# Peptides against a protein of PDB entry 3QIS: the designs that were tried, part 31

Target 1, 334 residues: chain A of PDB entry 3QIS
Amino acid sequence: PSLELSRREFVFENVKFRQLQKEKFQISNNGQVPCHFSFIPKLNDSQYCKPWLRAEPFEGYLEPNETVDISLDVYVSKDSVTILNSGEDKIEDILVLHLDRGKDYFLTISGNYLPSCFGTSLEALCRMKRPIREVPVTKLIDLEEDSFLEKEKSLLQMVPLDEGASERPLQVPKEIWLLVDHLFKYACHQEDLFQTPGMQEELQQIIDCLDTSIPETIPGSNHSVAEALLIFLEALPEPVICYELYQRCLDSAYDPRICRQVISQLPRCHRNVFRYLMAFLRELLKFSEYNSVNANMIATLFTSLLLRPPPNLMARQTPSDRQRAIQFLLGFLL

## One batch from the design tools (peptide; made by RFdiffusion4, then SolubleMPNN)

Design b1_p10_1_s1 (from b1_p10_1, 6 letters changed)
Fold by OpenDDE base, seed 2:
Structure b1_p10_1_s1 (fold): chain B 334 residues (1-334), chain A 10 residues (1-10)
Amino acid sequence: as target 1 above (334 residues)
Amino acid sequence: SFLESYRPEL
């Protein structure tokens, strides 16, 4: 069997978080026999492609002189955003289009990723006074390394040795402040806030706005701004409550004094973000007659974002653990 | 406000 491919090289320029890009090509059976095609893993790979790439269809059957369109879909989710922001991964792959009893055809995927404040650590963002798209990639790497070291020092209760000429970190990421300040100003009376979904186009505009600028006003509806805050919190590589404190939050859930002590042990940026969000949510709850927001709804929604189980425990979370996690958060909302 | 005390110095 043999195939003709209309294209073998694909370039995905300016790949962004949550923005789908598609490239299409045709494969034609120019042989005299039917063929089955499939995308196959390379040697030592478990998957035929990286997590941000998909082929559709990824397999199929072609009669002689039959042609099929294949879509190559590039989509950076929360699961790939962090490794692309750090430059640990890149918009580069090789796909192997295999023919049963035939040849392998290699497809080259290339492109560039544009970093996002979504999927960037709270520590790095607290050191980032400019939009992430204005920050050189080398400086992003330095900020991540410095942020890791500061997290570790904070967890170890080590005094920073060098208050060297490093600019004072922000109390909270500017991106979180912009989202929350907008919601506080414009969304406190919004009916069904955090219950109505945002618009996908508005979410993309909000993400691009936060990545490229420091806006006076965030674009989009209050629902889109509210959902953008949820997406931001979900995309964090380390949740607002660090994984190391997860179990202690559950164990303390019914003791408000111990809960506050656990939060005091968070890294400075994480602790500030937690306190800032809790203050905002308590303000929002004062307008419950207008916005239909209640403490149980907010606690249920934000618990899954702020107090995530460590990846190794995620599949084992009990209904009791979820209830304890909600109870922990309720102690800061009431 | 308490929220305003978190305003970034940019």
Scores: peptide ipSAE 0.601, ipTM 0.966, DockQ to the pose 0.912
Fold by OpenDDE base, seed 1:
Structure b1_p10_1_s1 (fold): chain B 334 residues (1-334), chain A 10 residues (1-10)
Amino acid sequence: as target 1 above (334 residues)
Amino acid sequence: SFLESYRPEL
């Protein structure tokens, strides 16, 4: 069996978080026999492609002289955004198109990723006074490394913050402040806030705006700005409540005093973000007659974002653990 | 306000 491929090299320029890109090519059976094709894993890979890439169809049959269109879809989700922001992964892959009893055909995927404040650590963002697209990639790496070291030092309580660092970290990321300040100013009376989805185009504009500028006003509807805050919190490489405190939050869920003590043990940036968000949400709850927002809805929604089970426990989260996690947040909303 | 006390110094 043999195939003819219309293209073998694919370049995905300016790949962004949550922005789908598609490239298409044709495969044609120029042989005399039916062909089964499939994309197969490379040696030592478990998958035929990286998590941000998909082929559609990824397998099929071709009769003699049959042609099929294959779509290569590049989509950076929350699962790939952090490793692409750090430069640990890149928009580069090789796909192996296998023919049963035939040859392998190699497809080269290349491109560039544009870093996002979405999927960047709270620690790095607190050190980032400029939009992430203005920050050199080398400095992003240094900021993540320094952020990791400062997180570890803060957890160990060993080193006072060197007051001599010429640039003090922000109390909270500017991106979180911009989102929350906008919602506080303009969305407190918004009916069904956090219940109505935003527009996908507006979400992309908000992401691009936060990645490239420090706006006076965030573009889009209040629903899109609210959803952008949820997406931001969901895309964090580590949740606002660090994974190491997860179990202690559950164990303390019915003691508001112990809950506050657990939060006091968060790294400075995480603790500030948590307190800032809880203060905002308590202000939002004062307008419940207008925005239809109640403490139980907010606690349920934000629990999944702020108080995630560690990856090793995700599959084991019980309904009781979820209820404890909700109860933990309720103690900060009421 | 308490929220304004978190304003980034940019």
Scores: peptide ipSAE 0.604, ipTM 0.966, DockQ to the pose 0.913
Fold by OpenDDE base, seed 5:
Structure b1_p10_1_s1 (fold): chain B 334 residues (1-334), chain A 10 residues (1-10)
Amino acid sequence: as target 1 above (334 residues)
Amino acid sequence: SFLESYRPEL
C-alpha cells in the first residue's frame, strides 16, 4: 500500500488561547489495494499528538484511487495554556501517519504562541504591572519561579516579605481588577448576568485587550465580560482556593468561623482575590431584583471555579463533596 | 469603596 500527501509541513502563526486554527491536506491511495491509515504515537508518547493538536479524521480506510481530506486543528484550552505561556511547551509537533503494512509518513507542525494572562498563576500576575505581551519571555520564567518560591514561603508561614528594593506585588492581578471593576460599574443591573453566555468574538476581543493593554473600559457586552471572568478563573493553573486547602474547606463547610480561618491560610494573592471576588458577589446580590442573580446560583457557579478538587481526587468527587463545597462558599455570600 | 481599595498601583 502507498499514499500521496498534498502537504507535509504546517505552520500555525500567532496561536492564541481559545482561538481555533485549522489547516487541511489530502491523502490519496495511489496503490492497487485498499489501505487503512492511522495517526500513531511516537516512541515514548502515549498520544499521537500534543494536547493542543487534533487530526480529523485520525484513522480510516481508502479504496484504490480514493482521496480524503484531513483537518489539523490547533486549539489551546485551559489544559495547555499554562505550559505554552511559560514556553515549557511550544507550537511544534511531528505527526506519524501510519499505513497498515505500509510506510510511515511524517508531518511537521510548527508555529508561534502568543502568551496570555489567562492560564498564568495569580502570583505571577500580582508581580506583572504591564500587559503580558509587553513582558519578555525570560521575565515570565523568572516571575513563575519567584511565584513558586513565594507560594511555598507563604504555606510554610516563613519570613515576612523582605520590604527590600523589589517592586511590591499587586494586591490582586490587574486583569481580575479590570474585569470586576467593569462588572461592578456597568453590570449590577444586567438581567441574567452569569446566566446568559457571551459572544465568542467579544470574548476573544476581551482576552486580546487584557493581554495587550490596560484599558479604561473593557470591550463587549456585560455578558461577555462576565463570561471572561469565569474563563479566567477556570484557566488558572491553581484555583483561587489552593488545592492543599480543598479538603479543609469541605470539612469546615458548616462552621463559618473555621471557613474564615481556612481562607486566612491562603497565599497572599489567592486570599486577596478570594476576598475581592466575595465582596463583588455580595454587592451583585444586592441588585437581585434587577439582575435575577441569587446566592444559590452564584455559589453553585463559582464553587466549581474557585474550589476545584486536586487532580488526584477529581475522579472521586461525590455529590456530598460538591454540596459541602457549595455550602462553604455560601457562608461568604450571605 | 471596599472594592476600590484593591485598585492596582500601576
Scores: peptide ipSAE 0.604, ipTM 0.966, DockQ to the pose 0.911
Fold by OpenDDE base, seed 4:
Parts: structure tokens; sequence; C-alpha cells
Structure b1_p10_1_s1 (fold): chain B 334 residues (1-334), chain A 10 residues (1-10)
């Protein structure tokens, strides 16, 4: 069997977090026999493509002289955003289109990723006084490495922040402050806040706005701004409550004094973000008659974002663990 | 406000 491919090189320019890009090509059976095609893993790969890429269809059957359109979809989710922000991964791949009893066809995927404040660590963002798109990629790498080292130093209670570092870190990321300040000013009376989904176009505008500027006002509806905050918290590589404290939060969930002690052990940026968010959510709860928001709903919603199980425990999270995690947050909302 | 005390110095 043999195929003709209309294209073999694909370039995805300016790939962004949550922005779907599509490139299409045709495959034609120019042979005299039917053929089955499939995208296959390279040697030592488990998947035929990187997590941010897919082919549709990824397999199929072609009669002689039949043609099929294949879509190559590039989509950076929360699962790929962090490794692309750091430059650990890149918009580059090779796809192997295999023919049963035939030859392989190689497709080259290339492009560029535009960094996002979504999927960037709280530590790195606290050091970014400018929009992430104004930060040189080399400095982003250094900020992530420094953030890892400072997280370790903070956990070890070792070195006082060298007062000589000319730029003091922000108390909270400017992006979190912008989102929360907007919601506090404009969304406290918004019916069904955090219950009604945002608009996808507005979410993309909010992300692009936070990545490229320091706006006076965030664009979009209160629902889109609220969902953008949820997406931001979900996309964090390390959740607001660090994975190392997860079990201690569950164990302390029914003792509000121990819960506060556990939070006091968070790295400075994480602790500040946690306290800031809890203060905002307590203010929002004062308007429950207008916004339909209650403590149980908020605790349930934000628990999955703020108090995530470590990746090794995610598949093992019991209903009891979820209830303890919710109870832990309730002790800060009530 | 307590929330305003978290305003970034930009």
Amino acid sequence: as target 1 above (334 residues)
Amino acid sequence: SFLESYRPEL
C-alpha cells in the first residue's frame, strides 16, 4: 500500500494556553489495494504524539483512490502549560503515519509557544512585576529554577530572604490580585457567581490581557472573570496549598487551630495567596442573598483547586479525603 | 481594606 500526503510540514505559530489551533492535510490512497493507516508511537514513546497535539482521525481505512482529511489539533491544556512555560517542552513533534504492511510517513510539527501567567508558579509570578510576555524567556527559566530553590529553602526554614535582593517579591501575583480585586469590586452582587460558566472568547481575552498587560479593568463578564480565577488556580504547577502539606490539612481538618498552623508553614507567596483568597471569599459570602454563594459551595469548589492531592495520590483520593479537604477550607470561610 | 493591603507595588 502507498499514500500521497498533501502536506508533511506543519507550523503552529503563536500557540497560547487554551487556544485551539488546527492544521489540515489530505491523505490519498494512490495504490491499487485498500490500506489501513494509523499514527504510531516512536521508539520508546507511549503515545503517537505529545499531550498538546492530536490527530483526528488518528487511524482509518482507505479504499483505492479514497482521500481523507486529517486535522492536526494543537491545544495547550493545564496538563501541558507548565512544561511549555518553562521551555522544558516546545511546540515540536514528529508524527509517524504508519501503513499496515506498508511504509512510514513522517510529519514534522513545529512552532512557537507564547508563555502564560497561567501554569506559572506562584513563586515566579511574585517576582514578575511586568506581564509575562515582557519577560525574556531566559529570565523565565531562571525564575522557575530560583522559585524551586526558594521553595526548598522556605521548607527547610534556612536562609532569611537576603534583604539585599534589590527587587522584593510581590505579596501575591499581580494576576491574582487583578482577578480578585475585579471580582470584589464588581461581582459581589452577581447572581450565580462561580456557578455560571464564562464565555470562551472572554476567557481567552482575559488570559491574553493578563499575559500582555496590567489592565485597569479586566475585560468580560463577572462570570468570565470568576472562571478565569478558577482556571488560574487549577493551572498552577504547585497548588496554593503545597503538596507537602496536603495530608496534614486532611489530618487537621476538624481542628481550626491546627489548620491555621499548617497554613502558617506554607511558603510566603502561597500563604499570602491563601489568606488573600480566604479573605475575598469571606467578603463574597456576606452577599450570599445576592450572589447565591454559600460556604459549602465555595469550599467544595475551591478545595479541588487549592488543596489538590499530590499526583501520586490523585487516583487514590477517597470520599473521606474529599470531605476532610472541604472541612479544612470551611474552617477559613466560617 | 484587608484585601487592599495585598495591592502589588508595581
Scores: peptide ipSAE 0.608, ipTM 0.967, DockQ to the pose 0.912

Design b1_p10_1_s2 (from b1_p10_1, 5 letters changed)
Fold by OpenDDE base, seed 2:
Structure b1_p10_1_s2 (fold): chain B 334 residues (1-334), chain A 10 residues (1-10)
Amino acid sequence: as target 1 above (334 residues)
Amino acid sequence: SFLESYKPEL
């Protein structure tokens, strides 16, 4: 069997978080026998492609002189955003299109990723006074390394923040402040806030706005701004409540004094973000007659975002653990 | 407000 491919080189320029890009090509059976094609893993790979890439269809049959369109879909989710932001991964791959009893055809995937404040650590973002797209990639790496070291020092209760670092970190990421300040100013009376989904186009505009600028006003509906805050919190590599404190939050869930002590042990940026969000949510709850928001709904929604189980425990979370996690947050909303 | 006390100095 043999194939003709209309294209073998694909370039995905300016790949962004949550923005789908598609490139199409044709494969034609120029042989005289039916062929089965499939994308196969390279040697030592478990998957035929990186997590941000998909081929559709990834397998199929072609009769002689048959042609099929294949879509190469690039989509950076929360699962790939952090490693692309750090430059640990890149928009580069090689796909192996295999023919049964035939040849391998290599497809080259290349491109560039544009960093996002989504999927960036709270520690790094607290050190970014400029939009992330204005920060050189080399400086992003340095900020992530410094952020890791500061997190570890904070957890160990060792040495005060070296005040000798020429720039004092922000109390909270500017991106979180922009989202929350907008919601506080314009969305407190918004009916069904955090219950109505945003618009996908508006979400993309909000993400691009936060990545490229420091806006006076966030574009889009209050629902889109609210959903952008949820997406931001979900995309954090380390949740607002660090994984190391997860179990202690559950164990303390019915003791408001111990809950506050656990939160006091968070890294400075995480602790500030938690307190800021809880203050905002308590303010939002004063308008419950207008926005239909209640403490149980908010606690349930934000618990999954702020108090995530460590990845190794995610599949084993009991209904009791979920209820304790909700109860932990309720003690800060009431 | 307490929320405004978190405003970034940019």
Scores: peptide ipSAE 0.590, ipTM 0.965, DockQ to the pose 0.911
Fold by OpenDDE base, seed 5:
Structure b1_p10_1_s2 (fold): chain B 334 residues (1-334), chain A 10 residues (1-10)
Amino acid sequence: as target 1 above (334 residues)
Amino acid sequence: SFLESYKPEL
């Protein structure tokens, strides 16, 4: 069997978080026999491509002189955004198009990624006084290394030595402050806040705005700004309540004094973000007659974002664990 | 307000 490919090199320029890009090519059976094609893993890989890449179709049959279009789709989700922001991964891959009893065809994927404040750690963002697109990649690496060391010191209850001439970290990321301050000013009376979805175009504008500027006003509807806050919290590599405290939150869920003690043990930036969000959500609940928002809805929504099970426990989360997690958060909303 | 006390010094 034999195939002809219309293209073998693909370039994806200016790849961004949650922005789909597509490139297409044709494969043709220029042989005299039917053939089966498939994308196959390389020797050391479990998948035929990186998590941010997909081929459609990824397998199929071609009759003699048949032609099929294949789409290569690049999409950076929450699962790939952190490793692309750090430069640990890049927009580079090699696809192996295998022909049954035939030859392998190699496709080269390349491009560039534009870093986002979405999927960046709370510790790194607290050290970042400029928009992420203004920060040199070398300085992003240094901020992530310093972020890791500060998290470890906080977990070990090490008193920070006299911070020398280093700039004091922000209390909360500027991006979280911008989103929450906008919602507090303009969205407290918004009907169905956090219940109505935003517009995808407005979400992209909000992400680009936070990555490139420090705006006085966030663009888009109150629903899009509210959903952007949810997406931000979901994309965090470490949730606002660190994985190390997850089980202690569940165990304390019915004792409000122990719940407050568990939160006091969070790293400074995580503890500040948690207290800031809880203060905002308690203000929002005062306007329940206008916005139709209640404590049970808010606790159910934000629990999945703020109090995520550790990756090793995700497959084992019980309905009882979910109810304890909701009860833990309710003790800060009421 | 309590929320304004979290305003970043930029």
Scores: peptide ipSAE 0.590, ipTM 0.965, DockQ to the pose 0.913
Fold by OpenDDE base, seed 3:
Structure b1_p10_1_s2 (fold): chain B 334 residues (1-334), chain A 10 residues (1-10)
Amino acid sequence: as target 1 above (334 residues)
Amino acid sequence: SFLESYKPEL
């Protein structure tokens, strides 16, 4: 069996968070026998491609002289955004198109990723006074490393903030401030806030706006700005409540004094973001007659974002653990 | 407000 491929090299320029890109190619059976094709893992790989790449179809049969279009889909989700932002991963892969009892065909995937404030750590963003697209990639790496070291120092309670760091970190990321300040100013009376989905085009505009600028006003509807805040919190590499405190939050869920003590042990940036969000959400609840927002709805929604189980516990989360997590947040909303 | 106290100095 043999295949002819219309292309073997694919370039995905300016790949962005949540922006689907597609490149198509044709495979043709130029042989005299039916053939089965499949994308196969490389040696020592578990998957035929990186998490941000997909082939559709990834397998199939071709009759003699049959031609099939294959789509190569590049999509950076919350699961790939952090490693691409740090430069740990890149828009580079090699696909192996295997022909049963035939030859392997190698496809080269290349391109560039444009960093996002989505999927960047709270610590790094607190050090970032400019839009992420203005920050050199080398400086992003340094900011993530410094952020990790300061997080560790803050957890150890050992070092007063060295007054000698020429730039004071922000209290909260500017991106969170922009989203929350917009919602506070313009969305407090928005009917069905956090219940109505945003528009996908508006969400992309909001992401691009936050990555490239410091706007006076965020573009899009209040629903899109609200959903962008949810996406931002979901995309965080570490949730606003650090994984190390997850169990202690559950254990304290019915003691408001212990809950406040647990929050006081968060890293400075995480603690500030948590307090800021809780203050905003308490203000939003004052307008419940207009926005249809109640404490139980908010607590349920934000619990999955702010108080995520560690990856090793995700599969074991009980309905009781979910209820404790909700109760923990309720103690800050009421 | 308490919210305004979180405004970043950019």
Scores: peptide ipSAE 0.594, ipTM 0.966, DockQ to the pose 0.939
Fold by OpenDDE base, seed 1:
Structure b1_p10_1_s2 (fold): chain B 334 residues (1-334), chain A 10 residues (1-10)
Amino acid sequence: as target 1 above (334 residues)
Amino acid sequence: SFLESYKPEL
């Protein structure tokens, strides 16, 4: 069996977080026998492609002289954004199109990724006074490495932050402050806040705005700005409540004094973001008659974002653990 | 306000 491919090289320019790109090509059976094709893993890979790439269809049958269109879809989700922001991964892959009893055909995927403040650590963002698109990629790597070291020092209580000649980190990321300050100013009376989805186009504009500028006002509806805050919190490589404290939050969920003590042990940036968000959410709850926001709804929504189970416990979360996690946040909202 | 105390110095 043999195939003809209309294209073998694909370039995805200016790939961004949550922006779908598509490239198409045709495969034709130029043989005299039916062919089964499939995208197969390379040697030592578990998947035929990287997590940000998909082929559709990824397998199929072709009769003699049949042609099929294959779509190559590039989409950077929360699962790939952090490794692409750091440059640990890149918009590069090789796909192996296998023919049963035939040859392998190699497809080259290339391109460039544009870094996002979404999927960047809170520690790195607290050191980033400019939009992420103005920061050299080399400096993003250094900021993530430094952020990890400062997180570890903070957890170990070993070294006071040397308040030396280094620029003082922000109390909270400017991106979180921009989102929350906008919502506080303009969305406190918004009906169904955090319950109505935003517009996808507006979400992309908000992301691009935060990545490229320090706006006076965020573009889009209050619903889109609210959803952008949720997406930001979901995309964090380390949740606002660090994984190391997850179980202690559950164990303390019914003791408000212990809950506050657990939060005091967070790294400075995480602790500040948590306190800032809880203060904001308590302000929104004062407007519950207008915004339909109640403490149980907010606690339920934000628990999944702020108090994520560690990856090793994700599959083992009990209904009791979920209820304790909600109760932990309720103690900061009431 | 308490929220304003978190304003980044940029």
Scores: peptide ipSAE 0.589, ipTM 0.965, DockQ to the pose 0.941

